# Peptides against a protein of PDB entry 8RAJ, part 62

Target 1, 54 residues: chain A of PDB entry 8RAJ
Amino acid sequence: LPAENEDPDKAVVDLHRSPPKTKDPDLTPSGIIAKVKAGDMTQETARELLLAMR

## One batch from the design tools (peptide; made by RFdiffusion4, then SolubleMPNN)

Design b2_p25_8_s4 (from b2_p25_8, 10 letters changed)
Fold by OpenDDE base, seed 4:
Structure b2_p25_8_s4 (fold): chain B 54 residues (1-54), chain A 25 residues (1-25)
Amino acid sequence: as target 1 above (54 residues)
Amino acid sequence: MEEEERRRRLEELERLAEEIERARR
């Protein structure tokens, strides 16, 4: 079975369809950085999420 | 080179995250 490399950007947060739920620990600034370090989020999606919280 | 650039960009994101986290307290 080819592991479809699900683009980590599609698996974690659709920036265009769902505003970040402030109650999701994965959508805290620290949680976003943790996902990037784990390889579960791209640096680009992390930057966009962080800038949207500013 | 690519790993050092990736690390530098991560450090920039960490600084941005810390600024935002401080502004939300």
Scores: peptide ipSAE 0.612, ipTM 0.911, DockQ to the pose 0.699
Fold by OpenDDE base, seed 1:
Structure b2_p25_8_s4 (fold): chain B 54 residues (1-54), chain A 25 residues (1-25)
Amino acid sequence: as target 1 above (54 residues)
Amino acid sequence: MEEEERRRRLEELERLAEEIERARR
């Protein structure tokens, strides 16, 4: 079975999806920036996540 | 131009992250 390409956007924390139940250490402000630098998160999603932490 | 703009926007996000981290400490 070809592994269905798990849409990389599903691995991005979507703010419009229920608040992440995970205190994922990757959801620290520094962890968000690290994901953006790695290409694992968009700048838009990172901005929204950061602003929701304010 | 796009890479420079992307870099500037990332630097703005880094500043925002640092502000939030300081407010959480």
Scores: peptide ipSAE 0.610, ipTM 0.912, DockQ to the pose 0.724
Fold by OpenDDE base, seed 5:
Structure b2_p25_8_s4 (fold): chain B 54 residues (1-54), chain A 25 residues (1-25)
Amino acid sequence: as target 1 above (54 residues)
Amino acid sequence: MEEEERRRRLEELERLAEEIERARR
């Protein structure tokens, strides 16, 4: 099966579809930055998440 | 140019993250 290069944009938590209700350690400000650096999150989604924590 | 812009935007996100972490402490 060709690994569908699922655009990382489809695996990223759609902030418009549900506010992250989870105390995921990955949703700390540092965890968000770590995901962006890993390529697991877009900079735009990270910005929106961080601004929502402010 | 694109890589430098991506780096600058990441540095801005890192600053924002640090500010938020400091405000939660």
Scores: peptide ipSAE 0.610, ipTM 0.912, DockQ to the pose 0.710
Fold by OpenDDE base, seed 3:
Structure b2_p25_8_s4 (fold): chain B 54 residues (1-54), chain A 25 residues (1-25)
Amino acid sequence: as target 1 above (54 residues)
Amino acid sequence: MEEEERRRRLEELERLAEEIERARR
């Protein structure tokens, strides 16, 4: 089963929904950078998420 | 040119991530 085509642009993290209180290591600043390096997140989405954490 | 710009933007994101992580400790 190739689950290889989730459009990275369809992970619309709705920035208008309260920051997920999920202690998900994937939503840490380091986890966001790791996803960008892996190609699992766009630089634009990562920038928006990081700026919302500031 | 495009790969160098992509790399520079990634280095900027890494710096921003580090600043946020330092502010949360």
Scores: peptide ipSAE 0.612, ipTM 0.912, DockQ to the pose 0.685

## One batch from the design tools (peptide; made by RFdiffusion4, then SolubleMPNN)

Design b2_p26_1_s1
Fold by OpenDDE base, seed 1:
Structure b2_p26_1_s1 (fold): chain B 54 residues (1-54), chain A 26 residues (1-26)
Amino acid sequence: as target 1 above (54 residues)
Amino acid sequence: EKTALERLEERRKKEKEEEERKRKLE
């Protein structure tokens, strides 16, 4: 009897891959720029944050 | 891990404490 080929490509999709904790959209370069445009953040604070992310 | 905001707030707090210390020595 031919040995059944065990299909090695069951990529166990780890359902325990914690959803990427929504990095506060406020801490992305785009979120910071959006807050400045909304008037919720000063240009100075935005500059300092963007420099701290570099 | 500290956020970029927490790092900025800690820096501003430290700078203010250093300025207040200088003003007490004048």
Scores: peptide ipSAE 0.186, ipTM 0.674, DockQ to the pose 0.107
Fold by OpenDDE base, seed 3:
Structure b2_p26_1_s1 (fold): chain B 54 residues (1-54), chain A 26 residues (1-26)
Amino acid sequence: as target 1 above (54 residues)
Amino acid sequence: EKTALERLEERRKKEKEEEERKRKLE
């Protein structure tokens, strides 16, 4: 497997604050808000997900 | 790395398991 070149200067940006690897474009803050507007997600679940991304 | 969704599901699972444990002790 190709070694992902982890930039050593970005490895110091908090091992606990990896931006959520949104492998799914649907789990971006914008995608979550779009699902709530479409009726595919509750406002409560969206609030909890957005708080977990902060 | 756990996704934000997996972290949420794990929290809800632990909360439900704690609530079910409290109901078995009453």
Scores: peptide ipSAE 0.194, ipTM 0.672, DockQ to the pose 0.139
Fold by OpenDDE base, seed 5:
Structure b2_p26_1_s1 (fold): chain B 54 residues (1-54), chain A 26 residues (1-26)
Amino acid sequence: as target 1 above (54 residues)
Amino acid sequence: EKTALERLEERRKKEKEEEERKRKLE
């Protein structure tokens, strides 16, 4: 079955389930942008996270 | 310190609670 229903919340759940194996528990702004570029995070979730860091 | 995810979840929770409050006043 093609994975055509990746709920935008799966990226948030995956962040809880797979904390980046980088020992920084805080996604840096650069780390968030890198995940969006890799396709591991939606632009919307990235925008909300970046706004939550302010 | 709250993680960026915990801050996002707290913001989404507050937004839903505020929207539910507005809906009870209408």
Scores: peptide ipSAE 0.198, ipTM 0.680, DockQ to the pose 0.423
Fold by OpenDDE base, seed 2:
Structure b2_p26_1_s1 (fold): chain B 54 residues (1-54), chain A 26 residues (1-26)
Amino acid sequence: as target 1 above (54 residues)
Amino acid sequence: EKTALERLEERRKKEKEEEERKRKLE
């Protein structure tokens, strides 16, 4: 007997789920260094971020 | 998973809260 257990109700894509607020793209170590070089980030904040990635 | 930015913001928030708590106890 084919078990009819395709629950069709699991396909309610909650259209009211606000798109996950674009999680700020995980700054790669290279992206952090590039922002410091561009002047968009302080060396101190970059050091703290790079230490938090270890 | 928390982003590296979220981890930094939580550390800075906790450090400020601890410093403010210390300043209210002096």
Scores: peptide ipSAE 0.204, ipTM 0.684, DockQ to the pose 0.246

Design b2_p26_1_s2
Fold by OpenDDE base, seed 5:
Structure b2_p26_1_s2 (fold): chain B 54 residues (1-54), chain A 26 residues (1-26)
Amino acid sequence: as target 1 above (54 residues)
Amino acid sequence: KLTALERLELRRKRREEEERRREALR
């Protein structure tokens, strides 16, 4: 069994070193608003994400 | 796994560092 000891620090280091290739399409202001309208995200989480984008 | 917020903060910090590096080279 491959112990996926993905060192949590390695994922942080890779995020510092490389643009995350995951364009989470959901981390755009429009994608966040679309998730709230679909019921897939709370209005509170959406507010926090949109504030962190400023 | 980093939260969506932590990923966004890391992207912000990186952009601010790149902007500071560009300003220091003017």
Scores: peptide ipSAE 0.139, ipTM 0.628, DockQ to the pose 0.050
Fold by OpenDDE base, seed 3:
Structure b2_p26_1_s2 (fold): chain B 54 residues (1-54), chain A 26 residues (1-26)
Amino acid sequence: as target 1 above (54 residues)
Amino acid sequence: KLTALERLELRRKRREEEERRREALR
């Protein structure tokens, strides 16, 4: 299996050039807030995720 | 496999380390 040594910097540059269409609807700010409201995520974990997306 | 959270935290930590390195070189 080719080790996907995708340069972590290329993945960061691609994140700045096109917000990755998060194939996980759950990783959008709205999806995170929806999980907290559903009880599927703690408010602390949601805060950390939302801060890491800024 | 790293979680999506762990990947975001690693990117945040790397940015904070790069900022500290830039401040230490001024």
Scores: peptide ipSAE 0.138, ipTM 0.658, DockQ to the pose 0.133
Fold by OpenDDE base, seed 4:
Structure b2_p26_1_s2 (fold): chain B 54 residues (1-54), chain A 26 residues (1-26)
Amino acid sequence: as target 1 above (54 residues)
Amino acid sequence: KLTALERLELRRKRREEEERRREALR
């Protein structure tokens, strides 16, 4: 039987564990603007992401 | 899986909570 006892607490602890500061270059204000300019992101999604960074 | 937006919102909320805690201790 597959041991489905991966503690639900580990998933919650991983959500509370400061996500590694992956400087996702794609999630910088400049990276978001660059994706919109390249056509890889909608202006709406970019506005939402930029607002969530403020 | 959390979206890129949800991950940014969670990081924002955490900063705002840390700032509020610092202001409450000053």
Scores: peptide ipSAE 0.143, ipTM 0.658, DockQ to the pose 0.101
Fold by OpenDDE base, seed 2:
Structure b2_p26_1_s2 (fold): chain B 54 residues (1-54), chain A 26 residues (1-26)
Amino acid sequence: as target 1 above (54 residues)
Amino acid sequence: KLTALERLELRRKRREEEERRREALR
C-alpha cells in the first residue's frame, strides 16, 4: 500500500474549512471530570479544556 | 496530531467566523 503521505498542511487546512470528522470522542465536561477522578488527566489540563468549552 | 485543546479552539474560531458571516448577510 503506498504510504499516503498525508500532507500535514492539507490536514490543517481541512480542519479550518470543515468540522474535523475525527472519530475521537469529543471530551464532554462529564468525560473530563471522569478522567480527572480516574487519574488519567491533570486538574490543570481539565481546567483549560473546560474553559475552552465556555 | 492536534491536542484536545487545539481541536476545541478551532471549533470555537469556526463558530465565531460562521456567526460573523451570518451577521454580515443581514
Scores: peptide ipSAE 0.141, ipTM 0.634, DockQ to the pose 0.094

Design b2_p26_1_s3
Fold by OpenDDE base, seed 2:
Structure b2_p26_1_s3 (fold): chain B 54 residues (1-54), chain A 26 residues (1-26)
Amino acid sequence: as target 1 above (54 residues)
Amino acid sequence: EKTALERLAERRRREEERRELERRLA
C-alpha cells in the first residue's frame, strides 16, 4: 500500500491560515488602482476612496 | 515614475499590511 504521505505540515498550515478575509478585491488600494488603469474608475473617485481609508 | 494616486494607494496598502501584522501578533 503506498503510504499517502499527507504532509502533516499542510494540515498545520491550513489550521493557522487565518480564513482569507474576503476583502472585496475591488475595495483594496491595489484593486482601486487596477480599476483606474482599466478605465472602470475615475481618478477623483479613487482619491476619495483612498482618503476615506485613513 | 509613480503618480500621486499610486503613492497614496501604496501608503494605504502599507498601513493595512502593518495593521494586519499587528493584529496577528497581538
Scores: peptide ipSAE 0.515, ipTM 0.866, DockQ to the pose 0.046
Fold by OpenDDE base, seed 1:
Parts: C-alpha cells; sequence; structure tokens
Structure b2_p26_1_s3 (fold): chain B 54 residues (1-54), chain A 26 residues (1-26)
C-alpha cells in the first residue's frame, strides 16, 4: 500500500486538496471529531476538512 | 448538546452513508 495513506499529518497539511475517499478511520467525519476531542486536531482544521468533503 | 462541528460531521457522515447505499443499490 503506498505510504501516502500512513501519515495522518500529511492529509491535514493539504487543506486545499479534496479529502480522498479514504478508508482511513482517522479521516472519516467521525475520526475527525474523535481527533478534535482527543486534542490531536484543531476545530478550525476539522471544519476545513469536513467542508472539503462536500 | 452537539457542537456546530459535530452537527457538520454528522451531516457529512449521513451524506457518505447515503452515497454508499446508492452505490450498492445501483
Amino acid sequence: as target 1 above (54 residues)
Amino acid sequence: EKTALERLAERRRREEERRELERRLA
């Protein structure tokens, strides 16, 4: 599997890229909310990611 | 109470779930 799916931080850094249809639980709407609740993601970053899933 | 962010995530989840169901029924 290409290493592009292994770094959750790389998916957060490209806020201008349409979020890939990821099977990664960390990039799902539920996974994003879980990261915010854990303190691992800002509410702003989470909002941008969720808006880009449109 | 749900936050505005949680409500947005729930909408996106429902949109994804609906798109997956539509793909399985087609």
Scores: peptide ipSAE 0.509, ipTM 0.865, DockQ to the pose 0.036
Fold by OpenDDE base, seed 5:
Structure b2_p26_1_s3 (fold): chain B 54 residues (1-54), chain A 26 residues (1-26)
Amino acid sequence: as target 1 above (54 residues)
Amino acid sequence: EKTALERLAERRRREEERRELERRLA
């Protein structure tokens, strides 16, 4: 099976792509509201987290 | 109508978006 020539330019782009600062999607203002709407977070915990982002 | 929590989240979102734009323009 021919080795898939991994395009050397893709490896360089991936090395210089700063890892997406995975701001925990659950810790974004939108993620927090989504968790509250899903019932996975209390409104009080969500308020405390959003206030701490000051 | 938006809840008090949704209004707070929307303020924090706009503050983060502004800080990101400021970092891209510096």
Scores: peptide ipSAE 0.517, ipTM 0.867, DockQ to the pose 0.041
Fold by OpenDDE base, seed 3:
Structure b2_p26_1_s3 (fold): chain B 54 residues (1-54), chain A 26 residues (1-26)
Amino acid sequence: as target 1 above (54 residues)
Amino acid sequence: EKTALERLAERRRREEERRELERRLA
């Protein structure tokens, strides 16, 4: 298997990149409502998630 | 008219926005 020459500079940049505060857009109140409207989430699951944010 | 779920989500959004503002003012 060819060792992909991952440029050693990319490994150093990844260690110092603070994990993006990926506010998971899917876990925001607006993201939850968007998923329900798209049919990707049930209203019950959305209700439980929104109630747990208290 | 807003659904019960949309009203709950709007409340949670306002609570989050308020907590974020409070954290910026402290």
Scores: peptide ipSAE 0.516, ipTM 0.867, DockQ to the pose 0.038

Design b2_p26_1_s4
Fold by OpenDDE base, seed 4:
Order: sequence, then structure tokens, then C-alpha cells
Structure b2_p26_1_s4 (fold): chain B 54 residues (1-54), chain A 26 residues (1-26)
Amino acid sequence: as target 1 above (54 residues)
Amino acid sequence: KLTALERLKIRRKKRKEEEELRRKLE
């Protein structure tokens, strides 16, 4: 049986982990896709940025 | 000037370094 080591400290660290404030709204996955759709970004540059977010 | 890609790579590196530092202090 995998011991569910729900380390309660990991849950507290995750709750205090400020969601990665993408200070650049333009560098969100949705913002990148929107720029490609608008013609402001190449599909290749968008692919590289999205891969560099994973 | 740093490209958007370079800025993103730097931000990822800093996040990994911070996560590794946290794991060494725990």
C-alpha cells in the first residue's frame, strides 16, 4: 500500500506558494495564443515560449 | 535587450534554484 504521506507541511507550503504572478500578462499561455491569433507573434516563437513554460 | 524567451528561461532558472534551496533547508 503506498503510504499516503500527506506531509501536512507540503500542503501549507503549497497554500503559501503565491501563484506564479506572471508579472507579464503578455507571457501567459492564453496571452501568447491571443498574440498568435492577432498576427503579433509567429507560431514558432509561441511554441518555443509555451515549451519554455512547461 | 533580453528576449521574451531569455527572460522566461532566467525566471525558470531562478525558480528552480529557489526550490532547490528550499529542499536543502528542509
Scores: peptide ipSAE 0.209, ipTM 0.706, DockQ to the pose 0.032; fails the geometry check
Fold by OpenDDE base, seed 5:
Structure b2_p26_1_s4 (fold): chain B 54 residues (1-54), chain A 26 residues (1-26)
Amino acid sequence: as target 1 above (54 residues)
Amino acid sequence: KLTALERLKIRRKKRKEEEELRRKLE
């Protein structure tokens, strides 16, 4: 079976596609508050992150 | 590994530099 010619343009587009900046969902004000409510983050760390978001 | 705070500070610095560069080109 002939090797699927992966369009060389798709490989170039994927190389130039900056990896989706996974906006760490944890680094949104809402994500931080959700982690504190879940017990996954201390209130102190959340305060420092939120102040650093101002 | 950069801390979450260090990553946030770097991201803010880069965004401010980009916004200042845009304002100088307008």
Scores: peptide ipSAE 0.190, ipTM 0.696, DockQ to the pose 0.056
Fold by OpenDDE base, seed 3:
Structure b2_p26_1_s4 (fold): chain B 54 residues (1-54), chain A 26 residues (1-26)
Amino acid sequence: as target 1 above (54 residues)
Amino acid sequence: KLTALERLKIRRKKRKEEEELRRKLE
């Protein structure tokens, strides 16, 4: 049974506050950091991407 | 094709424009 006590405000806040789930695993903050650590991305490009996600 | 960075910059710009529009209508 779906729990009948999700405040309708929490569901609306989650719909509006969910950063667009980048369906691309490589464009997550963690994926970007992993690419920098692997040498596949420059720190500057990573900084620009992370700032653009804010 | 737009880069991932360009797509993110466009999304950020659109969100900022929407926030500025919201503040003008309040």
Scores: peptide ipSAE 0.209, ipTM 0.726, DockQ to the pose 0.123
Fold by OpenDDE base, seed 2:
Structure b2_p26_1_s4 (fold): chain B 54 residues (1-54), chain A 26 residues (1-26)
Amino acid sequence: as target 1 above (54 residues)
Amino acid sequence: KLTALERLKIRRKKRKEEEELRRKLE
């Protein structure tokens, strides 16, 4: 069985890689569009949020 | 409860502060 040469530097880089800041799914363009489609957000509020993301 | 707009403004402010802090440490 080939020994998995897990570079010890990958574990150090992964520990120093702040866990991918859980992008609040509600504050992504896709999450906003999903809320509008579900009826949980008005199209106007979605437009303001999307414009504020530019 | 913070509005989604207020949460976005806070996140942008924190990102700018982190970028400015990074530039001072380089």
Scores: peptide ipSAE 0.195, ipTM 0.685, DockQ to the pose 0.071

Design b2_p26_2_s1 (from b2_p26_2, 13 letters changed)
Fold by OpenDDE base, seed 3:
Structure b2_p26_2_s1 (fold): chain B 54 residues (1-54), chain A 26 residues (1-26)
Amino acid sequence: as target 1 above (54 residues)
Amino acid sequence: EEARRRAELEREIEEEIRKALEEQRA
């Protein structure tokens, strides 16, 4: 039986892995606020996104 | 004028976030 060394470490969501720093500047808190100020996003959508990042 | 509108929007967003956090703690 080939031991499928499925490295269980790849399936373990490393709870200690810092949440992937969103490299997307548009998904940062500052980027979201900037979109609201530009009129490209509603305050409600911004609130929901900011709460989901918590 | 634009700077005032931006500061007002920031305050409104901060107040909504604060309210949501208070509702989650109650």
Scores: peptide ipSAE 0.134, ipTM 0.674, DockQ to the pose 0.042
Fold by OpenDDE base, seed 4:
Structure b2_p26_2_s1 (fold): chain B 54 residues (1-54), chain A 26 residues (1-26)
Amino acid sequence: as target 1 above (54 residues)
Amino acid sequence: EEARRRAELEREIEEEIRKALEEQRA
């Protein structure tokens, strides 16, 4: 199979992508961003969580 | 102003994610 050149742009987690149906509002992309904005989460932890949702 | 600050934070997170993925490919 030709290696689909995954556009390097598709490697970025879309923060607006519909979250997996997590029952935890804090584990949605929007919930994670809201916690970082509130100072309740570090940017690094947010990065790790968003990467794990990819 | 709040929407601007949110968009700035989202961009900073996206830039950090991009940087991490580039570092993993190098």
Scores: peptide ipSAE 0.136, ipTM 0.663, DockQ to the pose 0.040
Fold by OpenDDE base, seed 5:
Order: structure tokens, then C-alpha cells, then sequence
Structure b2_p26_2_s1 (fold): chain B 54 residues (1-54), chain A 26 residues (1-26)
């Protein structure tokens, strides 16, 4: 099975784009919070994403 | 100490969620 090198840098969510209805679990409110808790996202980026989802 | 750091992070996340909600309602 090819290791999908999910380049963690490709999750450049364009904060200025309407959040795509991506079934990306990482782009749910719960997924965003989980990334911040894991140290994979800043609180500020999480805030901006959570704003864009409302 | 680890439990305090986790509680601080959770508080910061809750504050950012609150700010996001307040800005969405303004």
C-alpha cells in the first residue's frame, strides 16, 4: 500500500475561502479542536476556521 | 503540571470558540 504521505503542509486551509463541505474530519469543529490539542494547529487558526464554518 | 497545562489549553480553546461565536452574532 503506498504510504500516503499526507503532506501536513497541504492542509493550508485558505481561511479566506468558504470552508469546502469537505468530509475532512480535520475540518469539523471537533477535528479542529483535536488538532489544537495535538499541537498540530494554533488557537488563532482554529478560531478563524471556526468562524468561517458558521 | 501536565493536568494544569491541559486545563490551560482547554480554556484557551474554549475562549477562542467563544470569541468566534460572539463575532458571528455581532
Amino acid sequence: as target 1 above (54 residues)
Amino acid sequence: EEARRRAELEREIEEEIRKALEEQRA
Scores: peptide ipSAE 0.129, ipTM 0.667, DockQ to the pose 0.047
Fold by OpenDDE base, seed 2:
Structure b2_p26_2_s1 (fold): chain B 54 residues (1-54), chain A 26 residues (1-26)
Amino acid sequence: as target 1 above (54 residues)
Amino acid sequence: EEARRRAELEREIEEEIRKALEEQRA
């Protein structure tokens, strides 16, 4: 039987590794403020998001 | 004028952050 070429690039996803808290960099307090400064978010939406991060 | 508009926006953001922090402490 041909040896199954285990694709060496299958990074063993450690299923027990707590998913990196991929804090969406766009949903950080700094990212929210940056979106408001860019005109991509309202101040009220920014306030609500910042409150939800408590 | 652009510097004034930026300063106004920064003040308004700081005020919203202040409100959010006040509501966090209540």
Scores: peptide ipSAE 0.125, ipTM 0.672, DockQ to the pose 0.037

Design b2_p26_2_s2 (from b2_p26_2, 12 letters changed)
Fold by OpenDDE base, seed 5:
Parts: structure tokens; sequence; C-alpha cells
Structure b2_p26_2_s2 (fold): chain B 54 residues (1-54), chain A 26 residues (1-26)
């Protein structure tokens, strides 16, 4: 299966310009917090992602 | 109004981001 190169630059869900047609539940504020609680994301990465959504 | 629905959505997203940052800082 081709690894979909999730371009890390596309991981910035521009919540302002187009709701991603794929609501990646993992890129919502609640989804980010859930990943941190599961140990699947660092607190620093979560902070950077949440600040980029602002 | 479509403009009212946009403002309501922007306010919701802004609130969710703030609440998530506050939870992460605890």
Amino acid sequence: as target 1 above (54 residues)
Amino acid sequence: SEERRRRELEEEITREIREALEELER
C-alpha cells in the first residue's frame, strides 16, 4: 500500500478557509487532547498544533 | 444568515482551542 505521504504541511487544518472534506477526527482540538492522553502525541507537539489553529 | 453561522462557528472553534490549551497546561 503506498504510504500516503501525509505532507506535514497539510496537517495544518486551515479551519478558517475550508473545513477539510476529511474531518480527520485526529486534527480537532479534542482529537489532539485525546492523542496526548493516549500517549500517542507529546504535549509540546499538541501545543504547537493548537496554537497553529488559532 | 450565513454570516451569523460563520461567526458562531468561528466562536465555537476559538472556544474549543482555548479549552484544549487550558487542559494541556494543567
Scores: peptide ipSAE 0.434, ipTM 0.824, DockQ to the pose 0.046
Fold by OpenDDE base, seed 2:
Structure b2_p26_2_s2 (fold): chain B 54 residues (1-54), chain A 26 residues (1-26)
Amino acid sequence: as target 1 above (54 residues)
Amino acid sequence: SEERRRRELEEEITREIREALEELER
């Protein structure tokens, strides 16, 4: 499972790192899509986050 | 093999990111 780097100013999920000590389901690819569908995230921000996970 | 398990995980993550980008662009 992906590791999370919670910087409160830059929530970037490092999917290639060791298993997270904490899993924020909201920062997974599926969690990002769920936030966009709920109107809690812009499509542009979601695109930038998903591209940064590559 | 640990190396095989790592490749399988990297492939899974790459697929999930691709599918999420494709869903976002629809």
Scores: peptide ipSAE 0.431, ipTM 0.821, DockQ to the pose 0.041
Fold by OpenDDE base, seed 3:
Structure b2_p26_2_s2 (fold): chain B 54 residues (1-54), chain A 26 residues (1-26)
Amino acid sequence: as target 1 above (54 residues)
Amino acid sequence: SEERRRRELEEEITREIREALEELER
């Protein structure tokens, strides 16, 4: 199985671009926080993702 | 105005990101 090296930088939804027809709810600011609270994402990865959305 | 709507959206996104960072760093 190819390890899906989901480069966290590629997972950043460009919120400034016309909404992709599927906003992955998991890649919104609130979705990122929800993943951290669930233990599915590290605080550091969440911080990097949120900063890259800015 | 499309320009006003764009600014309002940019401000909203910027606020949501800030609030999420503040919640994460608490």
Scores: peptide ipSAE 0.435, ipTM 0.825, DockQ to the pose 0.052
Fold by OpenDDE base, seed 1:
Structure b2_p26_2_s2 (fold): chain B 54 residues (1-54), chain A 26 residues (1-26)
Amino acid sequence: as target 1 above (54 residues)
Amino acid sequence: SEERRRRELEEEITREIREALEELER
Protein backbone atom coordinates (compact mmCIF):
# COMPACT_ATOMS: atom_id res chain seq x y z
CA LEU B 1 0.00 0.00 0.00
CA PRO B 2 1.65 3.30 -0.98
CA ALA B 3 1.99 5.43 2.13
CA GLU B 4 -0.01 8.50 1.15
CA ASN B 5 2.58 11.16 1.76
CA GLU B 6 0.17 13.73 3.13
CA ASP B 7 1.88 16.70 1.51
CA PRO B 8 1.86 19.19 4.44
CA ASP B 9 1.63 22.06 1.90
CA LYS B 10 -1.85 20.83 0.81
CA ALA B 11 -3.08 20.72 4.42
CA VAL B 12 -3.23 24.55 4.67
CA VAL B 13 -6.92 25.03 5.34
CA ASP B 14 -7.82 28.49 4.12
CA LEU B 15 -9.80 29.47 7.24
CA HIS B 16 -10.86 32.65 5.35
CA ARG B 17 -12.68 30.53 2.75
CA SER B 18 -16.30 29.68 3.64
CA PRO B 19 -15.87 26.58 5.81
CA PRO B 20 -16.72 23.43 3.89
CA LYS B 21 -19.59 21.74 5.80
CA THR B 22 -16.98 19.32 7.21
CA LYS B 23 -14.49 21.25 9.32
CA ASP B 24 -11.60 18.82 9.48
CA PRO B 25 -10.92 19.16 13.23
CA ASP B 26 -7.31 18.10 12.59
CA LEU B 27 -6.52 21.22 10.52
CA THR B 28 -7.79 23.87 12.96
CA PRO B 29 -5.29 25.65 15.27
CA SER B 30 -6.71 23.59 18.17
CA GLY B 31 -6.50 20.37 16.10
CA ILE B 32 -2.84 21.05 15.27
CA ILE B 33 -2.07 21.60 18.99
CA ALA B 34 -3.92 18.36 19.83
CA LYS B 35 -1.76 16.42 17.29
CA VAL B 36 1.44 17.84 18.84
CA LYS B 37 0.24 16.87 22.35
CA ALA B 38 -0.60 13.36 21.09
CA GLY B 39 2.90 13.01 19.54
CA ASP B 40 1.37 12.73 16.02
CA MET B 41 2.97 16.01 14.82
CA THR B 42 6.32 17.70 15.44
CA GLN B 43 6.38 21.15 17.05
CA GLU B 44 8.23 22.51 13.97
CA THR B 45 5.60 21.23 11.50
CA ALA B 46 2.85 22.64 13.74
CA ARG B 47 4.62 26.04 13.81
CA GLU B 48 4.96 26.07 9.99
CA LEU B 49 1.26 25.19 9.53
CA LEU B 50 0.10 27.86 12.01
CA LEU B 51 2.32 30.51 10.38
CA ALA B 52 0.91 29.57 6.94
CA MET B 53 -2.64 30.14 8.30
CA ARG B 54 -1.73 33.69 9.43
CA SER A 1 -23.23 43.90 8.06
CA GLU A 2 -21.38 41.16 6.12
CA GLU A 3 -18.20 43.27 6.40
CA ARG A 4 -18.48 43.36 10.23
CA ARG A 5 -19.01 39.56 10.38
CA ARG A 6 -15.95 39.08 8.13
CA ARG A 7 -13.79 41.29 10.42
CA GLU A 8 -15.03 39.49 13.55
CA LEU A 9 -14.18 36.10 11.96
CA GLU A 10 -10.72 37.32 10.84
CA GLU A 11 -10.04 38.64 14.37
CA GLU A 12 -11.16 35.30 15.91
CA ILE A 13 -8.94 33.27 13.54
CA THR A 14 -5.98 35.61 14.18
CA ARG A 15 -6.48 35.18 17.95
CA GLU A 16 -6.71 31.36 17.72
CA ILE A 17 -3.51 31.20 15.62
CA ARG A 18 -1.69 33.51 18.08
CA GLU A 19 -2.81 31.49 21.12
CA ALA A 20 -1.75 28.24 19.40
CA LEU A 21 1.72 29.67 18.56
CA GLU A 22 2.10 30.92 22.15
CA GLU A 23 1.18 27.42 23.45
CA LEU A 24 3.86 25.83 21.19
CA GLU A 25 6.50 28.30 22.46
CA ARG A 26 5.85 27.44 26.19
Scores: peptide ipSAE 0.435, ipTM 0.825, DockQ to the pose 0.051

Design b2_p26_2_s3 (from b2_p26_2, 13 letters changed)
Fold by OpenDDE base, seed 4:
Structure b2_p26_2_s3 (fold): chain B 54 residues (1-54), chain A 26 residues (1-26)
Amino acid sequence: as target 1 above (54 residues)
Amino acid sequence: SEAARRERERREIEEEIERALAEQAA
């Protein structure tokens, strides 16, 4: 099955939702920052995700 | 306590952000 490109815009970052307990290394703060550095994520999306984790 | 766990998690996130910002500034 083709890897469904999880459209980062479809991740409704619920700022009030408990951070997903996903042990997904791509959703760790370090993973988010790494994606921004790689150009795979916008700084705005990263900011929203990091704020949702705080 | 759960509050102390959340505070540690927040601090770890802040330290990771600070480290990444420091690495970008170098």
Scores: peptide ipSAE 0.093, ipTM 0.573, DockQ to the pose 0.091
Fold by OpenDDE base, seed 1:
Order: C-alpha cells, then sequence, then structure tokens
Structure b2_p26_2_s3 (fold): chain B 54 residues (1-54), chain A 26 residues (1-26)
C-alpha cells in the first residue's frame, strides 16, 4: 500500500493537551523560534505550538 | 505553588517570543 502522505500541515495541535516531554531541540520554545527565524516554520504554526506548551 | 510555576513559565515564553519578533522586525 502506498504510504499515505500524511499532510504534515494537518497535525492537529491539541492546545488543551499537556505538551509532550520532548528532548528534541527543534520542539523546545527556543527551537521553534529558531525555525521561524530560519524561515523553516510559519509564525502561525509557531504560535500554535507555543500555546500548546502553556 | 504549581499555578505560580506555570505562570512564570508562560511569562518566560511570552517574553522570548516578544524578543524574537522584535529582532525580526528590526
Amino acid sequence: as target 1 above (54 residues)
Amino acid sequence: SEAARRERERREIEEEIERALAEQAA
């Protein structure tokens, strides 16, 4: 079966879920901000991720 | 309190975002 290209843009960020304890530097607040500055993430996506970490 | 910890963590994140946006706009 062809791997369904899960549209990475459809990651429903549950804003009410406790943030996953990740050690991924790219998923820390500072890592998210760094991706926005690099042009690798939109400000909107960053805002949603950061709000989910609150 | 746990509430006071979450409030500090929120404020630190907000301040980091504000700094990053200010740097991007300059």
Scores: peptide ipSAE 0.102, ipTM 0.596, DockQ to the pose 0.185
Fold by OpenDDE base, seed 2:
Structure b2_p26_2_s3 (fold): chain B 54 residues (1-54), chain A 26 residues (1-26)
Amino acid sequence: as target 1 above (54 residues)
Amino acid sequence: SEAARRERERREIEEEIERALAEQAA
């Protein structure tokens, strides 16, 4: 089974593009915070991603 | 308007971020 290496570093959220209807729960603000709470993401990376969504 | 659609989509994301941050701070 190909491990879908979702490289978290490649999610360039273009703010000028219609927010992708991220059917991916992992790219929502709630999904990002859930990853931080689970220890799967650093607080700094989460902050950068959340700021890039504003 | 496409601009009005993009503004609504931005606002919905901002409101989701604010909720998620409020839930983190509680």
Scores: peptide ipSAE 0.091, ipTM 0.547, DockQ to the pose 0.057
Fold by OpenDDE base, seed 5:
Structure b2_p26_2_s3 (fold): chain B 54 residues (1-54), chain A 26 residues (1-26)
Amino acid sequence: as target 1 above (54 residues)
Amino acid sequence: SEAARRERERREIEEEIERALAEQAA
């Protein structure tokens, strides 16, 4: 099964929508931080995603 | 209620963010 690399930049986390229970381990705060540490995500994208989850 | 469910989900995510940030700072 091709892992659809959903471009995290296209995940418009609607700040007004209930945060999707993304069972995607890559969209958890820990998964986001892990991607930044791995160099697979920018700090800016991570900041935007983390702020959108609050 | 749906509102109470959303508030729990928000709190669970906030606690996960705080935990992940604390783990990053350690």
Scores: peptide ipSAE 0.091, ipTM 0.550, DockQ to the pose 0.057

